Peptides against a protein of PDB entry 3LCN. Designs and how they scored, part 6

Target 1, 96 residues: chain A of PDB entry 3LCN
Amino acid sequence: QYTENLKVIVAEKLAGIPNFNEDIKYVAEYIVLLIVNGGTVESVVDELASLFDSVSRDTLANVVQTAFFALEALQQGESAENIVSKIRMMNAQSLG

## One batch from the design tools (peptide; made by RFdiffusion4, then SolubleMPNN)

Design b1_p9_3_s3 (from b1_p9_3, 5 letters changed)
Fold by OpenDDE base, seed 1:
Structure b1_p9_3_s3 (fold): chain B 96 residues (1-96), chain A 9 residues (1-9)
Amino acid sequence: as target 1 above (96 residues)
Amino acid sequence: SLEEKIKEL
C-alpha cells in the first residue's frame, strides 16, 4: 500500500508552489485518490484545472507527473523519505 | 528539465 506515502510526497511537491491558495493536504489527498482510481496524467490534470484556478495548468501537470513517477519509485522499493528529500531539493532548485 | 529531474526518483 502506497497511498499514504504518496500523499506525503505529493504534499511536499505542492509546498514548492509559490502563491498556492489551496489546502495542500486536501489537494494532495485528492490527487492520490484520482490516481489510485485509475486516472491518467491528462484526466487528473483536467479535473484539477476545473476545480482550482489559482494555479496554472502547466504547474498542475508538473505536480501530477511527479506523483506518477513517485508512485513508480515506491513500487520499485525506494523509501518515501528518500523521494521526499529529492522533491524538497527540486523545489529549492526550481525556486532559485 | 522536469523529466531529467524526476528521473532521479
Scores: peptide ipSAE 0.036, ipTM 0.670, DockQ to the pose 0.029
Fold by OpenDDE base, seed 5:
Structure b1_p9_3_s3 (fold): chain B 96 residues (1-96), chain A 9 residues (1-9)
Amino acid sequence: as target 1 above (96 residues)
Amino acid sequence: SLEEKIKEL
């Protein structure tokens, strides 16, 4: 039941990727679909890497890992708005 | 790292 919020969250993360050539909403939706259908970080990254060549595997892994952590946060009661804000801040900073 | 950055989500 967190799918819609997760889509928004993932879209925010994708928006931080420079030179991203894919439709953000579409990719976010697809990532969430894969996750809710039992995908793992590795399997989702593999799928995305096979479909989208505009971003590196490492970048995709970063997005997917964020999605999984965001999902956990939602399940623990964190608001989508707060998560989005955190990701927006992260997008403006270097990745660790 | 990514983990350290997003652990507070």
Scores: peptide ipSAE 0.037, ipTM 0.666, DockQ to the pose 0.029; fails the geometry check
Fold by OpenDDE base, seed 2:
Structure b1_p9_3_s3 (fold): chain B 96 residues (1-96), chain A 9 residues (1-9)
Amino acid sequence: as target 1 above (96 residues)
Amino acid sequence: SLEEKIKEL
């Protein structure tokens, strides 16, 4: 499946968050775990918000939505490398 | 939207 690629993609998105005080790999792994176990955008955001107060709920929602969009892109045949490249470009600009 | 931003890159 797409688990490992999605972890890399989510980690890239998290790396773009200013003043992020959590372990990127740990959080990325946890997000992917929640998604593959049937989480929705809302439920995953709720879980993350309950665990991490260093980032706003809106920022968390942005990360989680990106993860779901990335998963859809992977399923449609887009390469992980291309998705990571797009996210990196977005990080250089702004989240949203 | 975020989706559109990602797709347009």
Scores: peptide ipSAE 0.036, ipTM 0.664, DockQ to the pose 0.027
Fold by OpenDDE base, seed 4:
Structure b1_p9_3_s3 (fold): chain B 96 residues (1-96), chain A 9 residues (1-9)
Amino acid sequence: as target 1 above (96 residues)
Amino acid sequence: SLEEKIKEL
C-alpha cells in the first residue's frame, strides 16, 4: 500500500504545527495505522483528541484531512515527493 | 484558504 509514503507526508504536515510536543514520527505512524484500519476523518480525530490534548481539535482535523487527501493523490499517481513539497509550501504560507 | 490548498493535492 501507500503506508510508508503516507507516514512521510503526515510527518511533514505535523512538522508545520507550532509548539508540537509529541514525537512526530510516532504520531504520523499512528494516524496512518488508524486510516488503513478503516478510520474516518471523524473517528481518527476523535481518537487523536482523546490522546493529545496539547493540540487543538481543529488542528488535528486539518492534519487528518490532509492525510486523506494525500492518500487520494497517491492513488491517482501523484508522487510522495510532490505531495510533501505542496505541504511544505502550505506550512510556510500558513493560510487560513 | 488552507483547505483549498489541501484540495490541490
Scores: peptide ipSAE 0.039, ipTM 0.678, DockQ to the pose 0.029

Design b1_p9_3_s4 (from b1_p9_3, 5 letters changed)
Fold by OpenDDE base, seed 5:
Order: sequence, then structure tokens, then C-alpha cells
Structure b1_p9_3_s4 (fold): chain B 96 residues (1-96), chain A 9 residues (1-9)
Amino acid sequence: as target 1 above (96 residues)
Amino acid sequence: SLKDKIKEL
């Protein structure tokens, strides 16, 4: 049960996107929804790209991959707080 | 990599 933590983590990642013109909480929730319902990186990216044209496919892929990595980290015992901190540092440096 | 960074303690 990592849904709520994953939402927070994904939201932090989305917050690093410049000129992002969507509701961060909503998009984070939707990404997590797609993942927990069996989405893959590719299928989730495809879905997001069809809905949000203000963000490049590459940026979306970066966000989604981060979500999957974060989920694995959570499952391995990493705290959500630590993951958020790492993402925040990444946001400050680059989106890659 | 991003994966490694996220998994680091």
C-alpha cells in the first residue's frame, strides 16, 4: 500500500517541470492510478501524452519512469520522505 | 542513473 506516498512523490517530480500548466495533484493522482491498474511506462506515457500536450513526451517519460523507480524503492523500504528529497534535488539540477 | 539515485539510501 504505497498509493498515497507515491502520489506525493510524483507530485514532487511534476513540480520540477517548468511552465507546467496542469493541476499537479490531479496529474500525480492519475499517474498513480494508471500504474496501480497495471500500466507500463509506455502505456502510461501514451495516455498522458494524449491528454497533456503542454509537456513533451520525453518529459512525461521521465516523470513516469521516476514513479516506477520510486514505487520499487518504497517496496524495498525506502521512506517517502527520502525519495521526495532526492527528487527535489534532481529538480533543482535537471529533469533528466 | 535515475534508478540508482532513487534507490540510494
Scores: peptide ipSAE 0.032, ipTM 0.631, DockQ to the pose 0.028; fails the geometry check
Fold by OpenDDE base, seed 3:
Structure b1_p9_3_s4 (fold): chain B 96 residues (1-96), chain A 9 residues (1-9)
Amino acid sequence: as target 1 above (96 residues)
Amino acid sequence: SLKDKIKEL
């Protein structure tokens, strides 16, 4: 499956959040766990918001939506390396 | 869109 690649991708997205004070690998792993167990964007954001009040809901939604789009990209045949590269570019541009 | 950013950047 795409679980391990998705963890790397989500971790890259989290690394772009300024002043993020949570464990990146732990949060990435938890997001992927919620997604593979049937979570939706809304339900995953709700769960994360209840656990991490130091990050805005909008920022969490951006991360979770990125994860779902990355999963779609993987399923369509794009490599994990290419997806990570794109996210790194977005992080460098500080796009919301 | 964010979807486009992931697929097209």
Scores: peptide ipSAE 0.031, ipTM 0.641, DockQ to the pose 0.028
Fold by OpenDDE base, seed 1:
Formats: structure tokens, sequence, C-alpha cells
Structure b1_p9_3_s4 (fold): chain B 96 residues (1-96), chain A 9 residues (1-9)
């Protein structure tokens, strides 16, 4: 299973959001929980948007889509460390 | 796409 690695990956993505007011670890855990229990991009975004109005729907969608792509990468054999590094670089570019 | 960006890094 990839749940623990995915939590770390999603947390890295959330860390790139400016002025994020929620607990990153908790939100990452919740996103992964929703995904492994059969959530779709749309349903997970809907759930998060209903709970966290301080973050735009577009930002949430970007996070959730990243999580699904990361899960696919893990399943294809890519290491969590490599995925985290990629996301960290993307965060830096997005803020620049 | 976002997927492409992740793959390119």
Amino acid sequence: as target 1 above (96 residues)
Amino acid sequence: SLKDKIKEL
C-alpha cells in the first residue's frame, strides 16, 4: 500500500499554498483517506471545499489532482522521495 | 498539463 507515502507527498503539495490556515498533516491525511475509500477528483474537491472556505476550489482541485497523479506514479514504481522533490520544485516555481 | 509537469521534473 502507498497511503503513508501519499500522505507525505500531499503534505508537500499543501505546504506550497500561501496563507493556508489549516493543519497540513491533518488535511493530507484526510485527502488520502477519501482517495483510498473510492473518492474521485470531483467528490474529494467537493468535500474539501465544503470544509475549508479559506482555500479556493481551483487550489483544492490542483492539490487533489496532484495526489491522484502521485498515486499513479507510486503504483508505477517511482519512489516517494523523487515525487516529493518534483513537487517541491513545482511549489517554488509556482510561488516565483 | 499538471501530469506532464510532474513527469518533466
Scores: peptide ipSAE 0.030, ipTM 0.643, DockQ to the pose 0.027
Fold by OpenDDE base, seed 4:
Structure b1_p9_3_s4 (fold): chain B 96 residues (1-96), chain A 9 residues (1-9)
Amino acid sequence: as target 1 above (96 residues)
Amino acid sequence: SLKDKIKEL
């Protein structure tokens, strides 16, 4: 399974959120848990929105969608390191 | 798209 790599990837995405004051590792683990237990983008976003109202629904949706795309990339043979690097670039671009 | 960016090699 790709759970450990996905946790790292999701954590990198969460690290790009300004003023995010939750435990990044914990939230990443929870997102991955929901996904591997059959969650959809919509259901995972709904769950996160109910728990963390300090983050916009759109931001949460962006994180969750990234997780699903990353999972597909991992399944197709893309390395976790490459995916993390791409996310870092995206995070940097959003700051500019 | 985000999907394309993630999958780019």
Scores: peptide ipSAE 0.031, ipTM 0.629, DockQ to the pose 0.028

Design b1_p9_4_s1 (from b1_p9_4, 6 letters changed)
Fold by OpenDDE base, seed 4:
Structure b1_p9_4_s1 (fold): chain B 96 residues (1-96), chain A 9 residues (1-9)
Amino acid sequence: as target 1 above (96 residues)
Amino acid sequence: SLEEKIKKL
C-alpha cells in the first residue's frame, strides 16, 4: 500500500509543530497504523488526544486531516515527494 | 486558509 510513503508525509507534517516533544517517527507510524486499520479523522484524533496532551486537539486534527488528504492524493497518482514539498511549504508559511 | 491549502494536495 501507501503506508511507507504516508509515514514520511505525516512525519513532515509533525515536524512543523513547534515544541513537539514526542518521537516524530513513532507518532507518524502510529497515525498511519490507525488509518490503515479503519480509523476515521475523529477516532484517530480522539486516540491521539488521549495519549499526547502536550499537543492541542486542533493541531492533532490538522495533522490527521492532512494524512487523509495525502492518502487520497497518493491514490490519485501524486508522488510522495510532491506532497512532502507542499507540506514543507505550508509549514514554512504557517498561515491560518 | 491552511485547510484550503491542505485540500490542494
Scores: peptide ipSAE 0.039, ipTM 0.665, DockQ to the pose 0.030
Fold by OpenDDE base, seed 3:
Structure b1_p9_4_s1 (fold): chain B 96 residues (1-96), chain A 9 residues (1-9)
Amino acid sequence: as target 1 above (96 residues)
Amino acid sequence: SLEEKIKKL
């Protein structure tokens, strides 16, 4: 039930990565798919690292961990809009 | 908070 919101959140996180050459929507969808099908931080990072060499493993780990934190926040009642706003601000600060 | 957790990444 959090799948669609989590996709939006992960996409926002991916949008903060400079020179990211992959389709953001596709990658976000794939990350969420792996998580809802029982993936762990480690297993999801391993999968992504094997498929995408345009970004570092550390960057991928940062994205995946953010997704898991976001999922927990959603389950605790935080709105997707609020989570997205926080990530957007952090992306801007990181690039600035 | 989520923000604090994310900042630690």
Scores: peptide ipSAE 0.042, ipTM 0.669, DockQ to the pose 0.028
Fold by OpenDDE base, seed 5:
Structure b1_p9_4_s1 (fold): chain B 96 residues (1-96), chain A 9 residues (1-9)
Amino acid sequence: as target 1 above (96 residues)
Amino acid sequence: SLEEKIKKL
């Protein structure tokens, strides 16, 4: 079970979004729920975009893609703490 | 790029 760690990771990613008007914990939990229930990057983004208009689709896609890669990293044995640290650094840097 | 950074997770 990686859900709890993934929630923390996704929350860290969401924390990097400026002017985010939604509850970070709630959105992170919802993203993880969608992923563990078989969502794809596209389907999860579609769902989030339909519910949360405070962020662009591209921004949501950025978050969701990060979540999927983070999940893979967890499954491969990467620690949640290390992943969070990487995301924190990403948040502090420009996106490319 | 974002993709390159994410790949490092």
Scores: peptide ipSAE 0.039, ipTM 0.661, DockQ to the pose 0.029; fails the geometry check
Fold by OpenDDE base, seed 2:
Structure b1_p9_4_s1 (fold): chain B 96 residues (1-96), chain A 9 residues (1-9)
Amino acid sequence: as target 1 above (96 residues)
Amino acid sequence: SLEEKIKKL
């Protein structure tokens, strides 16, 4: 379902962050949990920023916004594999 | 930009 696919997608996005010191799978799971429980971009970023000080707020916002758009893409019928591929290409480039 | 990249998803 969308939840498991979104975890994979978010993990791929997190893997592109330089000097990321947190457990990728753990953070990805937590982001998805917050989203499926009704979180907004702002509320999810606020929660993550309160827990993880090793990443800037702007970087967190980048990840969270990507997650929301990825979820929309999944709902519109795009495959998780295609989304992951796009994110991987983005990771190979500069963020922003 | 981030917005342009994300819109491609």
Scores: peptide ipSAE 0.037, ipTM 0.658, DockQ to the pose 0.029

Design b1_p9_4_s4 (from b1_p9_4, 6 letters changed)
Fold by OpenDDE base, seed 1:
Structure b1_p9_4_s4 (fold): chain B 96 residues (1-96), chain A 9 residues (1-9)
Amino acid sequence: as target 1 above (96 residues)
Amino acid sequence: KLEELIKKL
């Protein structure tokens, strides 16, 4: 299924956050867990914001939105490798 | 950059 691919994708997105001091793998796994458990963009952002003060709410929203769109892309046939590559290239330029 | 990503996905 898409769960493991989504974790990789979200981790790549998180890796682009400057001065991020949380464990990337842990946070990516947690985000995916919340999403597959029925979380919404709003509820996942709220949860993350309550747990992590090191990242702005807007940045968290950007990450979570990316995850949801990536999930849809995976479901529609986009390869995880291609999505990761796109995110990596965007991270090199800047978040947002 | 999110908007650009959305367009490409």
Scores: peptide ipSAE 0.027, ipTM 0.594, DockQ to the pose 0.029; fails the geometry check
Fold by OpenDDE base, seed 3:
Structure b1_p9_4_s4 (fold): chain B 96 residues (1-96), chain A 9 residues (1-9)
Amino acid sequence: as target 1 above (96 residues)
Amino acid sequence: KLEELIKKL
């Protein structure tokens, strides 16, 4: 349940990236895969940066950091819906 | 916390 919720959360974060050319669902799935297989913020960012040129390393780091903190929030009992709502509001604010 | 992180992103 955590992995599926985390995919949704990461996808929402990715949706806030302007002119993002990659498949959001695929990238979200891959990030979660790397995390559950023992990845760290650094190692996951390194992997993503090696695969995608359309997104800056800093942007990737922000996404991955969000994923790790979201996972902790889920484990502490916060709902996926609450986390998604927070990310969505920030995405909208950054677009304006 | 996540909330503070999100605010900074």
Scores: peptide ipSAE 0.029, ipTM 0.605, DockQ to the pose 0.028
Fold by OpenDDE base, seed 5:
Structure b1_p9_4_s4 (fold): chain B 96 residues (1-96), chain A 9 residues (1-9)
Amino acid sequence: as target 1 above (96 residues)
Amino acid sequence: KLEELIKKL
């Protein structure tokens, strides 16, 4: 359940990236897969940067860091809905 | 941005 919730959370974060032309669901799934298989922030960012050159490394790092913090929040009892809501608000503020 | 999110989580 954590992996599925994390996919939704990461997808919400990706939705805030302007001019992002990749499939959000696919990228979110891939990020979670890398994390589940023992990826670190650095290794996951390196992998994503090699695949998606249209997005800056800093932006990718922000997404990946958010994923790791969201996972910790889930483990501490925070609801997925609450985390998604917070990210959505952040995205709206960035676009406003 | 990330720091604000961390504070809210």
Scores: peptide ipSAE 0.026, ipTM 0.595, DockQ to the pose 0.029
Fold by OpenDDE base, seed 2:
Formats: sequence, structure tokens, C-alpha cells
Structure b1_p9_4_s4 (fold): chain B 96 residues (1-96), chain A 9 residues (1-9)
Amino acid sequence: as target 1 above (96 residues)
Amino acid sequence: KLEELIKKL
């Protein structure tokens, strides 16, 4: 359940990246896969940076960090809908 | 923006 919710959350975060050339659903799925298989912020960013050169390393770090904090929020009982709403609001302003 | 989100999560 957390995995599927996290995919939705990460996809929402990726949707806020201007001129993003990658498949959002694919990248979100891959990020979550790396996290659930024991990835750290550093190792996940390294992996993504090696695969996708259309996004800066700093932007990738922002996305991955958001994913980890969102996962913690889910585990603490916050709804996926609330987290998505917060990210959407952030996207409307700019990436954090 | 990320910091703001972290504080609200």
C-alpha cells in the first residue's frame, strides 16, 4: 500500500519539473523500486543521474529527498491525498 | 520549497 501511494506521490513531484523529458510514471516506479530495495538518498540519486542527463543532479536530489520524507509521513499515518496536495501546491509555486 | 514540505509532512 505504501509502495503504490509513494509512486503516486513521486509522480506528482516529477510533474513539477519543467521541461522534463522522461516518462513520469516510469521514473516514479523506478525511484520507489530503488527505495524499497534499500537505496539511500545518495545511492538513488547516483543511479538516476547515470540514467537521465536531462535533469540536474540537484533536481534529482530534491525529488528523491521528497520521496523519503513522504514515505515517513505515510508510515506516520498521513494520507497520500494530503501529501499529494502539498506537493501540487509546491509545484504551482516552484520546486522547493 | 522542499524544506517547507518537510516541515508540513
Scores: peptide ipSAE 0.028, ipTM 0.595, DockQ to the pose 0.029

Design b1_p9_5_s1 (from b1_p9_5, 4 letters changed)
Fold by OpenDDE base, seed 5:
Structure b1_p9_5_s1 (fold): chain B 96 residues (1-96), chain A 9 residues (1-9)
Amino acid sequence: as target 1 above (96 residues)
Amino acid sequence: SLLDKIKSL
């Protein structure tokens, strides 16, 4: 359903993280998988924080929160392209 | 805030 679009969206968000040492496509896919399987913002952040030491918990939280709101936007009929554009603008303003 | 921007998606 929305999984493929959400992967693209999450990948765009991850691309805004400076000095990110993990595979963006892999991490995006994993985040979406966790969400689809009933993960919450808290549980997904906990999982990611335990796996990736190179990224702060706050940064991970921003990524995961973005994913959840993006999913809601998709369900409300917004296009993935529009959401990606918004995330690009957010990335340009730095994370935090 | 960043959170507000996220919610605006």
Scores: peptide ipSAE 0.043, ipTM 0.648, DockQ to the pose 0.029; fails the geometry check
Fold by OpenDDE base, seed 2:
Structure b1_p9_5_s1 (fold): chain B 96 residues (1-96), chain A 9 residues (1-9)
Amino acid sequence: as target 1 above (96 residues)
Amino acid sequence: SLLDKIKSL
């Protein structure tokens, strides 16, 4: 399974959000849980938005979409390390 | 765009 790698990847994405007040590991774990249990981008964003109001819906959508694309990349054989590196570079030039 | 970069993962 890709759950553990996906948690690391999502955590890296969350780490790029300025002034993020939630526990990164907790939120990353929850996002992955929702995805593996059949969540869609829309349903996962809706759930997160209902729980966390300190982050905009657009930012949450960006994180969730990243998670889904990362999962696809993992399934296609891309390494978690490579995906994390890409996200880290994006974090350096984006406000999340 | 950022979205394009995400899709390129």
Scores: peptide ipSAE 0.036, ipTM 0.648, DockQ to the pose 0.029
Fold by OpenDDE base, seed 3:
Structure b1_p9_5_s1 (fold): chain B 96 residues (1-96), chain A 9 residues (1-9)
Amino acid sequence: as target 1 above (96 residues)
Amino acid sequence: SLLDKIKSL
């Protein structure tokens, strides 16, 4: 029931990846599809790594973990707008 | 850290 908001959130996270040469909307939709169909962090990362060799496994894991934490936040009642704002700040800072 | 930021979402 959070699919549309999660797509927006994941797309925002992907937009922060430098030199990312894949279609952001397409990848975000695919990640959400895998999650709603029962994927785990590990299985989703494995699938993405097999399809997108231009992106490191660590980068993919970071995106997927963000998606799962965002899903938990949505389930706990946090607004999609707040989550997107936090991700934008993370993208701008580029800090560990 | 990046992980801490993710968990703060």
Scores: peptide ipSAE 0.048, ipTM 0.648, DockQ to the pose 0.029; fails the geometry check
Fold by OpenDDE base, seed 1:
Structure b1_p9_5_s1 (fold): chain B 96 residues (1-96), chain A 9 residues (1-9)
Amino acid sequence: as target 1 above (96 residues)
Amino acid sequence: SLLDKIKSL
């Protein structure tokens, strides 16, 4: 029920990564797929790190943890729009 | 767990 909103949220988080060379929408979709199919933070990060060496493991971990927190927020009734807005603000602060 | 239930939605 939350997969489509989660894809949008994860894509927003990925958009804040400087010099990210991968297709954002595709990577967001893949992260959500792994989570929905029982992935943990560690297992999803391991998978992503094996595929994308241009991004640090710590950065990947930050993206994945954000996805899990967003999923909980959606379940608790927060709108996808509000979550996206928060992430956008965080992206702007971390670019410096 | 709660997380497992969320993942199934």
Scores: peptide ipSAE 0.019, ipTM 0.528, DockQ to the pose 0.047; fails the geometry check

Design b1_p9_5_s4 (from b1_p9_5, 3 letters changed)
Fold by OpenDDE base, seed 2:
Structure b1_p9_5_s4 (fold): chain B 96 residues (1-96), chain A 9 residues (1-9)
Amino acid sequence: as target 1 above (96 residues)
Amino acid sequence: SLEEKIKSL
């Protein structure tokens, strides 16, 4: 199961959002929870947008899509460490 | 790759 690794990955992505004022660990956990319970990009974004108005819908969509791509990568055998490293580099280059 | 997919968002 990939849930714990996915939480770490999503948290790394959230950490790259400027002026993000929500609890990163909480939001990451919630995103993963929604995904493993059958959520889609659209449904997860809708849920998050209803709860958090401090982040744009486009930014939320970016985070959620990253989570789905990361899950696919994990299932294909890529290590969580490699995925986190890639996201960290992207955060440094492009914020939000 | 994941990186390419992420950058396309």
Scores: peptide ipSAE 0.051, ipTM 0.691, DockQ to the pose 0.028
Fold by OpenDDE base, seed 1:
Structure b1_p9_5_s4 (fold): chain B 96 residues (1-96), chain A 9 residues (1-9)
Amino acid sequence: as target 1 above (96 residues)
Amino acid sequence: SLEEKIKSL
């Protein structure tokens, strides 16, 4: 299973969101929980949007899609460290 | 599908 690595990856993605005032570790854990329990991109985004109105739906969708892509990458043999590094670079390039 | 892969975790 890849749940623990996925939590770390999602947390890194959330850390790139400016003015995000929620507990990053907890939100990352919740996202992964929803995914491993059969959530789709749409259903997970809907759930998060209902809980966090301070973050745009587009931003949430970007986080969730990243999680799904990361999971596939892990399954194909890419290391968690490599994925985290890529996300860190993406965060540094992000506007707003 | 990716969703199916998730279900196999």
Scores: peptide ipSAE 0.022, ipTM 0.618, DockQ to the pose 0.049
Fold by OpenDDE base, seed 5:
Order: sequence, then structure tokens, then C-alpha cells
Structure b1_p9_5_s4 (fold): chain B 96 residues (1-96), chain A 9 residues (1-9)
Amino acid sequence: as target 1 above (96 residues)
Amino acid sequence: SLEEKIKSL
């Protein structure tokens, strides 16, 4: 139910990564796919790290954790727009 | 934490 919104949210997070060499929409879609199919932070990070070597494991972990927190926020009734705004601010502050 | 940041902003 939150799949499409979560894709947008994750894409926003990925957009904050400098020198990101992968397709943002593709990676966002894949992250969401793994999460909705029962992935954990650890398992999703492991999968992404094995596939995308242009991004550090720590950066991937930050993205994935953000996705899980965003999903929780969505489930608690927060709008995707609000979450995107928060992530955009985080990206600008580089506070990961 | 990242969680606190996401919730607090």
C-alpha cells in the first residue's frame, strides 16, 4: 500500500548521495521490493552491497535505515510529502 | 539517531 510513496521517499534519499553512479529510480525500486518481500536492514544492505560497488556499505545502510523509518512513518499516518521534505533537509545538512 | 531525526524534523 505504501510501495509507490516509499519509492519516492527512497529516491529522495538516494539523490543526496554524491557521485552516485546507479539509476536512482531503479535502486529505489529494488530497495522497496526487498523490504516489502520481508527484507531486514541487514539483508537488504548485504544485497545492495553485493550489487552496487559504487556506494559504500555505510551509505547503503543509511539509505536502507531511512527507508524502514519512512515506512514506519507512513504506517503511522505521516504523508509522503512530509517525509520527503524531512529527507531533503537531511540531505542538505549532510547529517545522515 | 537517524530515527529520531526523521521523526523530529
Scores: peptide ipSAE 0.048, ipTM 0.690, DockQ to the pose 0.027
Fold by OpenDDE base, seed 4:
Structure b1_p9_5_s4 (fold): chain B 96 residues (1-96), chain A 9 residues (1-9)
Amino acid sequence: as target 1 above (96 residues)
Amino acid sequence: SLEEKIKSL
């Protein structure tokens, strides 16, 4: 399905976090695993927050929400490459 | 906002 593309997308989002000390590929894989096994934004954030204290809950929520939006975009036919490009631009802009 | 940018994906 969309799991492999979603892993790439989530990894790109994680790469934008300054001073992130965890293995990006592993964390991205774990996030996708939780989502495909029925996780919600809240439950996935809770799980990640229990494992990683070096990243704020708000930052984790931002990553997880991005994953869910990306999944919807993939299902609607947007390419993984386009989604990754959008996230990369967002990481570079540093604007909220 | 960042959130609105994310929603634009």
Scores: peptide ipSAE 0.052, ipTM 0.697, DockQ to the pose 0.029

Design b1_p9_6_s3 (from b1_p9_6 with L1I R4K)
Fold by OpenDDE base, seed 5:
Structure b1_p9_6_s3 (fold): chain B 96 residues (1-96), chain A 9 residues (1-9)
Amino acid sequence: as target 1 above (96 residues)
Amino acid sequence: IKEKIEELK
C-alpha cells in the first residue's frame, strides 16, 4: 500500500550519501522489498553492509532507521511530500 | 542487486 511512496522517501535519503556509486532507485527498491518481506532494522543493515562496503555501517543504519520511521509516519497519515521535505532538509545539514 | 530484487518479487 505504501511501498511506492516509501521507495521515493528512501531514494531521497540515499541521495544524501556523498560518493555513493550505486543506482539509487534500485537500492531504494531493494530496501523496501526487504522491509515488506519482514526485515528488521538489524537484518536490513546487515544485508546492505554486505553489499556496500564503501558506505559506513552507521550511515546505512541511518538510512534504514529512516525508512522504518517513514513507513510508520505514512501509516499514521503523514503525506509522503512532508516526509520527503524533512529528509531533504536533513540531507542538506549532513556532511556524510 | 538487480538479481536480488527479482528474487524477492
Scores: peptide ipSAE 0.432, ipTM 0.919, DockQ to the pose 0.975
Fold by OpenDDE base, seed 4:
Structure b1_p9_6_s3 (fold): chain B 96 residues (1-96), chain A 9 residues (1-9)
Amino acid sequence: as target 1 above (96 residues)
Amino acid sequence: IKEKIEELK
C-alpha cells in the first residue's frame, strides 16, 4: 500500500496553495482516504469544493489529479522523495 | 473535516 507516501505527497502539493488556512496534514489524510475508499477525481473535487470555497475549483482539481498521478507513479516504482521534489519545484513556479 | 476522517478510517 502507498497511502502513507501519498499523504506526504499530497501535503507537499497543498503547501503550495497560498493563504490556505487549514491543517495541511489533516486535509492530505482526508484526500487520501477519499481516494482509497473509491473516490474519483470528480467526486473528490466536489467534496473539497463543498468544504473550501476560498480555493478555486481549478486549484482543487490540480491537487486531486496530482494525487492520482502520484499514486500511479508510486506503483510504477518512482520514489516518494522524487515525486515530492517535482511537486516542490512546481510549487516554486506558483500555484493559484 | 476531522469527524469526516474518523468516519472513513
Scores: peptide ipSAE 0.431, ipTM 0.919, DockQ to the pose 0.975
Fold by OpenDDE base, seed 3:
Structure b1_p9_6_s3 (fold): chain B 96 residues (1-96), chain A 9 residues (1-9)
Amino acid sequence: as target 1 above (96 residues)
Amino acid sequence: IKEKIEELK
């Protein structure tokens, strides 16, 4: 099971959101729990949007889609370290 | 959301 690695990956993605004042570790855990309990991209985005009105729906959708893509990558054999490195680079290159 | 997390565990 890849839940622990996925939490680390999602936390890295969340860390790239400017002016995000929530506890990154707990939000990452919540996203992963929603996914493993049968959440879809749509349902998870809807849940997060209802909780975090300071973050745009598009930004939340990007985070959630990244989580689903990362889960697929893990299942296909890519290392968590490689995925985290990619996300870190994306965060650094983002304009906002 | 700590309570929500506990509900899903």
Scores: peptide ipSAE 0.428, ipTM 0.918, DockQ to the pose 0.922
Fold by OpenDDE base, seed 2:
Structure b1_p9_6_s3 (fold): chain B 96 residues (1-96), chain A 9 residues (1-9)
Amino acid sequence: as target 1 above (96 residues)
Amino acid sequence: IKEKIEELK
C-alpha cells in the first residue's frame, strides 16, 4: 500500500518539473523500486542523473528527497491525499 | 527504464 501511494506522490512531484520529457508514471515507479530495494538519496540520484542529463542534479535530489520524506510521512500516518495536496501547492509555486 | 523496472520487480 505504501509503495502504490508513494508512486502517486512521486508522480505528482515529477509533474512539476518543466519540460520533463519522460513517462512520469514509469519514472515514478522506477524511483520507488530503487528506494524499496535499499537505495539511498545519493544512490538514487546517481542512477537518475545517469539517465536524465537534461534535469539538474539539484532538481533530481529534490525529487528523491521528497520521496523519502513522503515515505516517512506515510509511515507516520499521514494520508497520501494530504501529501499530494502539499506537493501540488509546491509545484504551483516553483520547481526545476 | 521499462527494462530496468522489469529487472527490479
Scores: peptide ipSAE 0.433, ipTM 0.919, DockQ to the pose 0.977

